# Peptides against a protein of PDB entry 9IZ0: the designs that were tried, part 38

Target 1, 345 residues: chain A of PDB entry 9IZ0
Amino acid sequence: ITCLGSNGHTYKQLVKGGNDDLRQDAVMEQVFEQVNGFLRSYRKTSQRNLSMRTYKVIPLALKTGVIEWVQDTIPLGEYLDSAHKVYHPKEWSLSTCRKLIAEKQMEDLETRLKVYDLVCRHYRPVFRHFFLESYADPVQWFTTQTNYARSTAVASVLGHVLGLGDRHGQNILIDKTSGEVIHIDLGIAFEQGKKLPVPECVPFRLTRDVVDGMGITGVEGVFRRCMEFTLETLRREEDSLLSVLEVLRYDPLFSWLISPLRRMKKQKMQLENFNQPESGNITTDASRDPKIQRNNVSGESEAERAILKVRQKLSSTLSVEASVGELIRIAQDPSYLALMFCGWS

## One batch from the design tools (peptide; aimed at target 1 R98 L196)

Design b2_p17_4 (made by RFdiffusion4)
Pose (drawn by RFdiffusion4):
Structure b2_p17_4 (pose): chain A 304 residues (1-257, 299-345), chain P 17 residues (1-17)
Amino acid sequence: ITCLGSNGHTYKQLVKGGNDDLRQDAVMEQVFEQVNGFLRSYRKTSQRNLSMRTYKVIPLALKTGVIEWVQDTIPLGEYLDSAHKVYHPKEWSLSTCRKLIAEKQMEDLETRLKVYDLVCRHYRPVFRHFFLESYADPVQWFTTQTNYARSTAVASVLGHVLGLGDRHGQNILIDKTSGEVIHIDLGIAFEQGKKLPVPECVPFRLTRDVVDGMGITGVEGVFRRCMEFTLETLRREEDSLLSVLEVLRYDPLFSWLGESEAERAILKVRQKLSSTLSVEASVGELIRIAQDPSYLALMFCGWS
Amino acid sequence: HSLPSGYLYQEIREAQE
């Protein structure tokens, strides 16, 4: 539902009748805003202008809340389905991949990796072409590319820290003229998903297409540097963060999918921010664990 | 433009089948 504005600007409101965890999304957005404040009160984490982008959430009811449909965007999942067909029509469709992996579900590890390798060989990455031929001449394109890299890196590090759940393209919105990514529908949090009926391996969203969209350079450069600066900044302001997560723990609103998984979750948050391992080594291990095909094969259908 | 609610749960249900 799109309304005009007194200043003359239209605002789009996405109202949902489905039982999306909009209250959890709201509290998560509050945490994200406070993180933006942390990144604001520091030299390195603000020269890059890095921020985990937040979309305003106004949940009137958990089942029937209303959120801000962000200014003109194309969701990642709804995108690169048309781009896959247009750019690579010869290669296989999502239908062949999907239920072919469906045949993979009951198979062993080697079979799962083999079929995944085959399908991934068939379906070359295509998201790299969104930032080309869409935005503008090269300066704006590069600014958009670095904005996407920064925003996705910060969002990914934060989601790994807070154990964010679903990370399919249906839950990622790319801005357009700016490039900052907006994660949507973050209902599953504090390590909720891996422990699904169907298990997962990847800690944060990192497919082949996503790393192809970061540019010619994969996730080694601006992405890794932004991630590691984010990790160090989050560690330096760790006390305030755990304070925020504690106040989340003591209220019965945040979903942590007497004693609760929230305690163990924040302990794992502390471990993830623990200074025992160097931050650079932590970012390296995170990139490896999110990029390796062995982990990617067991994730789920698609996710090429 | 609309978004699927509970996409992950739908995928789980389909995988269970």

Design b2_p17_4_s1 (made by RFdiffusion4, then SolubleMPNN; from b2_p17_4, 11 letters changed)
Fold by OpenDDE base, seed 5:
Structure b2_p17_4_s1 (fold): chain B 345 residues (1-345), chain A 17 residues (1-17)
Amino acid sequence: as target 1 above (345 residues)
Amino acid sequence: MELPSGFVERLVKELLE
């Protein structure tokens, strides 16, 4: 919809309804705004303008609301599919790559690694071209690529700490003006991605194309350093962050668990993306909501477990550098990436 | 395309910071 604001400006908005609980997105955006307050307060992060890009979410009902339309953006996955056809027209299609990974999804790790390596040899990264197409001069190119690496670093640390799942290429927008990443559809958090049919085993999305967008230094430049400064800030503000999460424990509207309906929808989308070309509007008639007996006691125990996991991820047992080094290693490890859903590549 | 003065120095600084 397009709304006329009281300021005389027109705003494009997305009305979302059905199976997605926008209250979880709205709560995650509130957590990100608090974290952005911490990042602005510390010299190392404020000097680099480190922030999680946020968007406005207004929940209107249990499963309906209005989302800000993030202007001048493109989904990472949409850009990558289009760019790969242009820059590597002799390589395999994304559909071929997904099919090969999918056909081996039930096989052993060794077989899945061989298929992943084969796909990697026939589907090369292209995301560097996003910056090279969009810049007017070398300073603008460098600034947008630096902003991309910085925003990806913040999002990677927050994604790990809060256990954000479902980080496929359609849930990550790229700002065409700034180069920054915007994470959308925040309804899989607190490691609920590990409860998907194909468990998410990486701490955040650090695929070959995500690294290719960082330029020649890849992860060994702005990205690593900005992850370190972000994690250092979150460790200093641990009690403040945990206090924000404790408020959510008492929100009767917040769900610490992936809804069975959302899980089934993600299962079905994972299965349907195997079989059909782009066909339109699936109006799923959601009429049979089974009475989810909200056992309140189970919700508190899951909230407590989620907060405990956040505390564990903020532990100072390892240095910031060692912790970031291990996260980067795991996020790029083929042994984990080959286990991911075929849409993760 | 000429590189602006101090572009390389800014590039190196941003990679090392």
Scores: peptide ipSAE 0.016, ipTM 0.377, DockQ to the pose 0.014
OpenDDE base, seeds 1, 2, 3, 4: peptide ipSAE 0.000, 0.000, 0.000, 0.013; ipTM 0.323, 0.286, 0.289, 0.428

Design b2_p17_4_s2 (made by RFdiffusion4, then SolubleMPNN; from b2_p17_4, 13 letters changed)
Fold by OpenDDE base, seed 4:
Structure b2_p17_4_s2 (fold): chain B 345 residues (1-345), chain A 17 residues (1-17)
Amino acid sequence: as target 1 above (345 residues)
Amino acid sequence: MVLPTGFVEKLVEELLA
């Protein structure tokens, strides 16, 4: 829909209806706004304008809401698929790579690593070209690439700490104006990504293309430093962040667990991305809403475990630099990336 | 390509920051 604002400007809005509860997205956006408050209050982060890019989510009902249409954005995965066809037209298609990884999904780690390496050799990074194509002015190019590295660093730390899942290239938007990343579809948090059909094994998305967008310094430039400052800020504000999450523990509308329906939908989408659409009309009459007796006792125990896991990730047992170094290492480790649905790009 | 004034300084500042 298009809405006229009280300021006389027209805003595109996405009306989402279906099986996805937008309340989780709205709550995660509220947590990001609080974290942005912490980042603005800390000198090391405020001087760099570090923030998680947010968007407005207005839940209207259990399965319906309005989402702010983030203007001038493109999904990372959409750009990468398009750019790869332009820059590497002789390399494998994304569909070929997906198929090969899928065919080996049930194999041992060594076999999966061999296939991952094979895919990596036939699907080279291209994300550097986003900045080169979009910004003819060197200052704009540098500023947008810097904003990309900064926003990716904030999103990586915050995504790790909150255990954001489902961080595939379609759930990461790139702002074509600022170069910043916008994370969307926040309905998998608190390590519920490990419960996906393909478990998320990385702390955040730091694939070869994500690194390629950082330019010649890769992770050792703006990205690492901004991760360190972000983590330092979150450690300083641990009690404040935990207090925000504790309020969510008592929100009867907040779900600490991935809904069975969302899990099934993600499973189906993963399977459909492997199967070419042969036109079989399977009318599955999904009309039987199973009365999920939410055993309240299980919800409190999951909230407590989630908060405990956030606290553990904010632990000062390792230095900020050592913690960030380990996170970057794990996020780039082929042994984890080979387990992912799309870890090569 | 002529770099804008302060571009290198900004680049160095961001790399050292």
Scores: peptide ipSAE 0.021, ipTM 0.525, DockQ to the pose 0.014
OpenDDE base, seeds 1, 2, 3, 5: peptide ipSAE 0.000, 0.000, 0.022, 0.005; ipTM 0.339, 0.359, 0.525, 0.370; seed 3 fails the geometry check

Design b2_p17_4_s3 (made by RFdiffusion4, then SolubleMPNN; from b2_p17_4, 12 letters changed)
Fold by OpenDDE base, seed 4:
Structure b2_p17_4_s3 (fold): chain B 345 residues (1-345), chain A 17 residues (1-17)
Amino acid sequence: as target 1 above (345 residues)
Amino acid sequence: MELETGYLEKLVEELLK
């Protein structure tokens, strides 16, 4: 829909309906705004304008809401698929790479690593070209690439700490104006991504293309330093962050668990990305919503476990530098990336 | 070029041996 604001500006908005509960997205956006408050309060983060890019989410009903349309954005995965066809027209298609990874999904780690390496050799990174194509002015190019590395660093730390899942290239937007990343579809948090049909084994998305966008310094430049400053800030504000999450423990509308329906939908989308669209109208009469009696006792224990896991990720047992170093290492480790749905790009 | 699926499978089998 398109809305005229009271300021005379026209705003595009997305009406989302169906089986997606936008309340989790709205709550996660509120947590991000609170974290942005912390990042603004500390000199090291404020001097770099470190923030999680947010958007407005208004839940209207259990399965309906309005989302701010983030203007001038493109999904990372859409750009990468398009750019790869331009820059590497003789390499494998994204569909071919996906097929090979899926066909070996049930194989041992060694076999999956060999297939991942094979895919990596036939699907080279291209995301550096986003900045070269989009920004003819050297100052804009440098600024936007820097903003990309900064925003990716904030999103990586915050995504790890909050256990954000489903961080595939369609759930990461790139702002064509600022170069910043915008994370969307926040309905998988608190490590519920590990409960997906393809478990998320990485702390955040740091694939070869994500790194390629950081330019010549890769992870060792702006990205690492901004991760360190972000994690340092979150550790200082641990009690404040945990207090915000404790409020969610008492919200009867908040779900600490991925719904079975959302899990099945993600499974189906993972499978449909492998099957070409045969036009079979399977009218699944989805009318029988089984009243899953949420055993209230299980919900409180899962909230407590989620908050405890956030606290553990903020632990000062390792230095900030050591913690960030280990997170970067794990996020780039082929042994984890080979297990992902799309770990090569 | 869409490499015919059978050539890719064979290439993967040869590289996994």
Scores: peptide ipSAE 0.018, ipTM 0.487, DockQ to the pose 0.036
OpenDDE base, seeds 1, 2, 3, 5: peptide ipSAE 0.000, 0.000, 0.000, 0.012; ipTM 0.281, 0.303, 0.272, 0.408

Design b2_p17_4_s4 (made by RFdiffusion4, then SolubleMPNN; from b2_p17_4, 12 letters changed)
Fold by OpenDDE base, seed 3:
Structure b2_p17_4_s4 (fold): chain B 345 residues (1-345), chain A 17 residues (1-17)
Amino acid sequence: as target 1 above (345 residues)
Amino acid sequence: MELPTDFLGRLVEELLE
């Protein structure tokens, strides 16, 4: 829909209806606004303008709401598919790569690693070109690439700490003006991504293209240091962050668990992305929502477990540098990336 | 020569402070 604001500006808004619980997205955006408060209060993060980019979400009902249309953005995955065809026209298509990974999904880790490496040789990173194409001015190029590395670092730490799942290239927008990342579809949090049909095994998305966008330094310098400063800030504000999450424990409408319907929908989308069938409009009238008796007792136990996991991720048992170093290592490990739906880009 | 990417990345952070 397009709404006319009281300021005379027209705002494009996405109305989602049906089976998507936008309350979870709205709650995660509120958590990000609080974290952005902490990042502004701390000198090391404030000097770098570190923030999680947010978007407006207005839940109207359990399964209906309005989302801000983020202007001047492109999905990372849409850019990468287009750019790869331009810069590497002799390499494999994204569909070929997906097919080869899918065909080996049930095989052992060694076989999956061999296929992942084979795909990586025939599908090279291109995301550096986003910055080179979009910004003719060297200062603007450098600024936007730096903003990308900074925003990716914040999103990576927050994504890990809050256990954000489903971080595929269509759920990560790039702001064409600032170079910053915007994470959308926040309905898989608190490690519920591990319950997906293809489990998420990485703490955040740090694929070859995500790293290629950081330029010649890769994960070193800007990205690493901004992760460290973000994690240091979150450790200092642990009690404040946990207090925000404790409020959600008592929200009877907040879902700490992935719904069976959302799990099935993501399963179907994963299978359909492996099997390209032609454009059959299968209107599955999934009108029989079984009354999931939310056993309140099970919800509270899962909330407590989620909060405990956040506390564990904020633990000072390891230094900030050691913790960030291990997160970066795991996020780039081929043994985890080979298990992902699209770990090569 | 592998570029000292860690050094360059730290230098970028120091120049932007």
Scores: peptide ipSAE 0.033, ipTM 0.654, DockQ to the pose 0.015
OpenDDE base, seeds 1, 2, 4, 5: peptide ipSAE 0.029, 0.029, 0.030, 0.030; ipTM 0.611, 0.622, 0.624, 0.656; seed 2 fails the geometry check

Design b2_p17_5 (made by RFdiffusion4)
Pose (drawn by RFdiffusion4):
Parts: C-alpha cells; sequence; structure tokens
Structure b2_p17_5 (pose): chain A 304 residues (1-257, 299-345), chain P 17 residues (1-17)
C-alpha cells in the first residue's frame, strides 16, 4: 500500500498477514540501529561509512504487522532468476537443480557433493551482471558495489554473531541506486536454523552468485577488510552489546529458536567475539567455512 | 512470494515423494 507524503514523496507500506516474526524483526532492528551507533562512534568503522542497514518495522501484531516496504528494490531471490535465464539460457534451469538435489537428500556425503558439483558446474554465476548495465557510469557502479560489499559483510558478520536464520534470496533486498543490502524477515535468530529438520552448514549467506556480485575480486579485499573491521569494532564495544543482548534475554519477546537457548546463544556470541583468536584469523576462517563447496553442498536445494 | 523454511521443507518432501 503506497501513500503520498506532505513533502511530496510516496511511502510504500508492506503489510503482512502471515505470521512472520515481526516483533523479533523489530527488536533485531533495534539491535542493528545500536550497532550502527557503535560503528558511528569510531574512526575506522565510520570512515568506511559501514552500517548494517535497517528497515523500519512497525509490528501492530506479530501475525499481522506492517513494515516499511523500502524504496525501490528488487529482492535477490526474485532477481537472478530472470537474470539466470537471460544471461545463461543454455545452462540448466532451477527445476533441474532443485529436485535433483531433492534426489540428493537421502544420499550419502560423496554423492551429495558429486551432484552438487555437477549442478554448480552447470549453472555458472550470474548475479555479477546486476551491478553492470543497471546503475550508471563506472563511479556510481563502483560506489554501489562497495556499498553492497560493505553492507553484506557487516550484515553477515552480525548474523553469524547473533545466529541469524533464513538467508535465501527471498530474504535479501538490494537497494539499487545506492547498493546497500537490506536483510528482511530475520525471524530465525540465535542459531535457529542449522538445527532445522533439514540441517545446514553455512553460518551466513554466501553463495557463488553473491561472491560473484562483490566484483571480480571474490571475498578477499573490501569484503574481508569490512568484516574484520566490523569484528574488531564489535569486540571493542562488546560490553555494551552483551548488555543489549542481556536485556533481550530477560524479556519474553525475542525468539531463541527458566533455562533457554538464549544463554547458550550469548555465550556463543562471546566466543565468536573472544579475543583468543586473532580477528584476521577469525575472518579468514569465516570466509573459508562460508565459501567452501563441501559445506555449500549440504545446505539445501539451490544455493548455487 | 516469500516462503518460510518450513514451507520449503514441505515442498522438498513432496518432491521426494
Amino acid sequence: ITCLGSNGHTYKQLVKGGNDDLRQDAVMEQVFEQVNGFLRSYRKTSQRNLSMRTYKVIPLALKTGVIEWVQDTIPLGEYLDSAHKVYHPKEWSLSTCRKLIAEKQMEDLETRLKVYDLVCRHYRPVFRHFFLESYADPVQWFTTQTNYARSTAVASVLGHVLGLGDRHGQNILIDKTSGEVIHIDLGIAFEQGKKLPVPECVPFRLTRDVVDGMGITGVEGVFRRCMEFTLETLRREEDSLLSVLEVLRYDPLFSWLGESEAERAILKVRQKLSSTLSVEASVGELIRIAQDPSYLALMFCGWS
Amino acid sequence: STRTIEERIKELLEEIE
């Protein structure tokens, strides 16, 4: 539902009747805003202008809340389906990949990796073409690319820290003229998903297409640097963060999918921010664990 | 449309069937 504005600008409101965890999304957005404040009050984490982008959430009811449909965007999942066909029509469709993996579900490890390797060989990455031929001449394109890299890196590090759940393309919105990413529908949090009926391996959203969209350079450069600066900044302001997560723990609103998984979750948050390992080594291990095909094969259908 | 993980698992089960 799109309404005008007194200043003359239209605002789009996405109302949802489904039982999306909009309250959890709201409190997560509050945490994200406070993180933006942390990144604001520092030299390195603000020269890059890095921020975990937040979209305003106004949940009137958990089942029937209303959120801000962000200014003109195309969701990642709804995108690169058309781009996949247009750019690579000869290669296989998502139908062949999806239920072919469906055949993979009951198979062993080697079979799962083999079929995944085959499908991934068939479907070359295509998201790399969105930033080309869409935004503008090269300066704006590069600014958009670095904005996407930064925003996705910060969002991914924060999601790994807070154990964010679903990370399909249907839950990712790319801005357009700016390039900052907006994660949507973050109902599953505090390590909720891996432990699904169907298990996962990847801690944060990192497919082949996503790393292809970061530019010619994969996730080694601006992405890693932004991630590691984010990790160090989050560690430096760790006390305030755990304070925020504690106040989340003691209220019965945040979903942690007496004693609760929230305690263990924040202990894992501390471990993730623990200074025992160097931050650079932590970022390296995170990139490896999110990029390796062995982990990616077991994730789920698609996710090429 | 937006789909949940649960819905995707259910679809997977149907495909397996």

Design b2_p17_5_s2 (made by RFdiffusion4, then SolubleMPNN; from b2_p17_5, 11 letters changed)
Fold by OpenDDE base, seed 4:
Structure b2_p17_5_s2 (fold): chain B 345 residues (1-345), chain A 17 residues (1-17)
Amino acid sequence: as target 1 above (345 residues)
Amino acid sequence: MIRSPEELYEELLKLQA
């Protein structure tokens, strides 16, 4: 929809209807606003304008809400698919890469690593071109690439700490004006991504294209340092952050668990991206609900476990540098990326 | 503090004002 503001400006808004509860997104955006407060309070983070980009989410009902349309954005995955066709027109299509990874999804790690390497050799990174194409002025180019590395660093730390899931290229927007990343569809948090049909094994998205956008330094320099400063800030504000999350523990409207419906929807979307429509009547006998033993783990016990896991991720047992170094290592490790739905781009 | 949907709506209205 397009709304006319009282200021005479027109605002595009997305009305999201269906089975997706926007309350989860609205809560996570509020957690990000609180974290942005912490990032503004510390000199090391405030001097760099470190923030998680937020957008307005208004849940109107259990299944309906209004989302701010972030102007001048593109989904990372949409840019990468388009740019890859331009810069590497003789390489494999995204669909071919997806198909090969899926065909080997049930195979051993060694086989999956071989297929991942094969896909990587036939689908090269292109995200550096976003900055080269979009910003003809060298100052704008440098500023936007720096903003990208900074915002990606903040989002990576927050994504790890809060256990944000479903961080595929369509759920990460790039602001064409600032170069900043905007994370959307926040309804998979607190490590619930590990419960997806393809479990998330990485702490955050740090694929080859995500790194390629950081320019010649890659993860070394702006990105690493901004991760360190962000994690240092979150460790200092641990009690404040945990207090914000404890409010959610007592919110009966907040779901600490992925809904079965959302899980099924993600499963279908993963399967449909593999089925080009050959016209065959596959009667999907949807009737085999695997008897997931409903262990009556009270919603309170899952909230407590989630908060405990946040506290564990903020632990000062390792230095900030060692913790960030390990997170960057794991997020780039082929042994984890080969297990992902789209770990190559 | 986590804001209610109503407080978020009032904030959106103020951003649109």
Scores: peptide ipSAE 0.021, ipTM 0.433, DockQ to the pose 0.018
OpenDDE base, seeds 1, 2, 3, 5: peptide ipSAE 0.017, 0.011, 0.000, 0.012; ipTM 0.450, 0.402, 0.374, 0.310; seed 1 fails the geometry check

Design b2_p17_5_s3 (made by RFdiffusion4, then SolubleMPNN; from b2_p17_5, 10 letters changed)
Fold by OpenDDE base, seed 1:
Structure b2_p17_5_s3 (fold): chain B 345 residues (1-345), chain A 17 residues (1-17)
Amino acid sequence: as target 1 above (345 residues)
Amino acid sequence: PIYSPEELYEELLKLIE
């Protein structure tokens, strides 16, 4: 839909209908706006223009809303699939890599590491080419790559602290003008990604292609330092951030739990991406609802647990540098990446 | 933001601090 704003500008908007609770996205965007306030108030972050890129979400109903269309963006996963075909036409397809990882999903860690290494050797990083192709001017190239590393650092810290899940390449947009990352589909937060059929075990997405986009320094430079400054700001503003999250505890529209419907939808999408459609009528008899013990953990108890977990992640027990160093190590650890749905790119 | 050469220089200085 295209809307005429009161300012006379036309805005292209995406009307999203379905099972996606846009209220979760709208609430997370409000949290990001508050965090952007903290980043603007702190010298080390404000001087570097550090921010989480936001988009406007207007929830109209439980399952319907309007999302701002972010112009001049591309999904990271779409760019990577396209660029990999251009730069490495003799390497494996993304579908081949996904199939091999899926076929070994139930195997031991040693077997999964061997398959992950094999996939990595047949699917090399290409994301550096985004910056090299898109920006012929050296100043624009350097600026956009720097903006990418900065925005990825902010999103990585904030994604860890808030426990953002479902951070696959289709839920991360790249702004073609600025090089900044834009995170979308924010309905898996507060470590609910650990409840997915393929549990998320990394603090944020720091795959080989995410690192390749940072240029020759990789994680060592702009990215690490901007993670440190962002974490330092969030630790300073801990009480302010927790106060924002406490308001959400009393929001009857906010769900601290992944909905069973959203979990099943993600499960189906994961399974459908692994099963080539053999024409068999697998009547998925939905009747074997495994008795997920509805531990009626009251929504309040899950909110309290989530807030406590945020507080624990902001603990000053370790230095900022030590905390960031450990986060970067874990996010790049093959023992975790081999367990992910797409840990190789 | 697209940095001017001057803004890029200031940003580089802020990275050395």
Scores: peptide ipSAE 0.015, ipTM 0.453, DockQ to the pose 0.013
OpenDDE base, seeds 2, 3, 4, 5: peptide ipSAE 0.006, 0.000, 0.013, 0.000; ipTM 0.343, 0.333, 0.449, 0.343; seed 4 fails the geometry check

Design b2_p17_5_s4 (made by RFdiffusion4, then SolubleMPNN; from b2_p17_5, 8 letters changed)
Fold by OpenDDE base, seed 5:
Structure b2_p17_5_s4 (fold): chain B 345 residues (1-345), chain A 17 residues (1-17)
Amino acid sequence: as target 1 above (345 residues)
Amino acid sequence: KIVTPEELIKELEELIK
């Protein structure tokens, strides 16, 4: 919708209704604003303008609300599909790659690694071209690529610490003005992504195209250093961050669990991406509510487990450098990427 | 003296930090 503001300006807004809990998005955005306060308070992060990009979420009812339309953005996955057709017109289509990975999803790790490697050879990275196409001035090119690496580093650390899931290319926007990443659809957090039909095995999205956008240094430049400074800041502010999460423990409206409806919707979207568009009006007959025994695992017990995992991820047992090094290694490991829905781009 | 494009980019990344 387009709304006229009291200031006389027109604002595009996304009205989201149905199965998506916008309260979870609004809460995660509030957590990000608190973390942005911590990042502004420390010299190492403030000097680099490190922040998680946020957007306004206004919950209107239990599962409905208004989301700010982030102007001048493109979904990463939309850019990559378009750019791949331009730069590599002789390589496989995204649909061919998806199909081949899905056909092997029930096979052993060795078979899945062979298929992943085969897909990688026939679908090369292109995301570096976003910066080369968009910025003719070398200073703007370098600045926007640096902003991309910085924002991706912050989002990667926060995404890992908070256990943010469902980080596919349609849930990551690129700001065309700054090069920064904007994470949307925050309704899978606290490692609930491991409960998806295709479980998430990586701490954050660090696929070949995500790395290609960092330029010639890849992860071994601005990205690694900004991850280290972000994690150092979060470890210092552990008690403050945990206090913010404890407030959410007492919010009766916050769900620490993925909703069955959201899980089913994600399962359908994963399956429908394999079937050509049958124009069938699937009237979802709401009458088949399987009696999923609500095991009375109180929402409190899930909150406590989530907070404990956040504390464990902020542990100073390893150095910041060692912790970041291991996260980067795992996020790029073919043995995990081969298990993902789209680990090749 | 920066000899390679990779060295130049690393030095620029160090300057921008």
Scores: peptide ipSAE 0.034, ipTM 0.625, DockQ to the pose 0.013
OpenDDE base, seeds 1, 2, 3, 4: peptide ipSAE 0.027, 0.032, 0.033, 0.008; ipTM 0.605, 0.614, 0.518, 0.304; seeds 1, 3 fail the geometry check

Design b2_p17_6 (made by RFdiffusion4)
Pose (drawn by RFdiffusion4):
Structure b2_p17_6 (pose): chain A 304 residues (1-257, 299-345), chain P 17 residues (1-17)
Amino acid sequence: ITCLGSNGHTYKQLVKGGNDDLRQDAVMEQVFEQVNGFLRSYRKTSQRNLSMRTYKVIPLALKTGVIEWVQDTIPLGEYLDSAHKVYHPKEWSLSTCRKLIAEKQMEDLETRLKVYDLVCRHYRPVFRHFFLESYADPVQWFTTQTNYARSTAVASVLGHVLGLGDRHGQNILIDKTSGEVIHIDLGIAFEQGKKLPVPECVPFRLTRDVVDGMGITGVEGVFRRCMEFTLETLRREEDSLLSVLEVLRYDPLFSWLGESEAERAILKVRQKLSSTLSVEASVGELIRIAQDPSYLALMFCGWS
Amino acid sequence: ELEETRFEVEEEIWELL
């Protein structure tokens, strides 16, 4: 539902009747805003202008809340389906991949990796072409690319820290003229998903297409540097963060999917921010564990 | 058919959760 504005600007409101965890999304957005404040009160984490982008959430009811449909965007999942066909029509469709993996579900590890390797060899990455031929001449394109890299890196690091759940393309919105990413529908949090009926391996959203969209350079450069600056900044302001997560723990609103999984979750948050391992080594291990095909094969259908 | 139904159910569960 799109309304005009007194200043003359239209605002789009996405109202949902489905039982999306909009209250959890709201509290998570509050945490994200406070993180943006942390990144704001520092030198390195603000020269890059890095921020985990937040979209305003106004949940009138958990089942029937209303959120801000962000200014003109194309969701990642709804995108690169058309781009896949247009750019690579010869290669296989999502239908062949999907339920072929469906045949993979009951198979062993080697079979799952083999079929995944085959399908991934068939379907070359295509998201790299969104930033080309869409935004503008090269300066704006590069600004948009670095904005996407930064925003996605910060969002991914924060999601791994807070154990964010669903990270399909249907839950990612790319801005357009700016390039900052907006994660949507973050209902599953504090390590909720891996432990699904169907298990997962990847801690944060990192497919082949996503790393292809970061530029010619994969996730080694601006992405890693932004991730590691984010990790160090989050560690430096760890006390305030755990304070925020504690106040989340004591209220019966945040979903942690007497004693609760929230305690263990924040302990794992502390471990993830623990200074025992160097931050650079932590970022390296995170990139490896999110990029390796062995982990990616068991994730779920698609996710090429 | 049974395998396809199982697959659809798994997709729905995954989306729900």

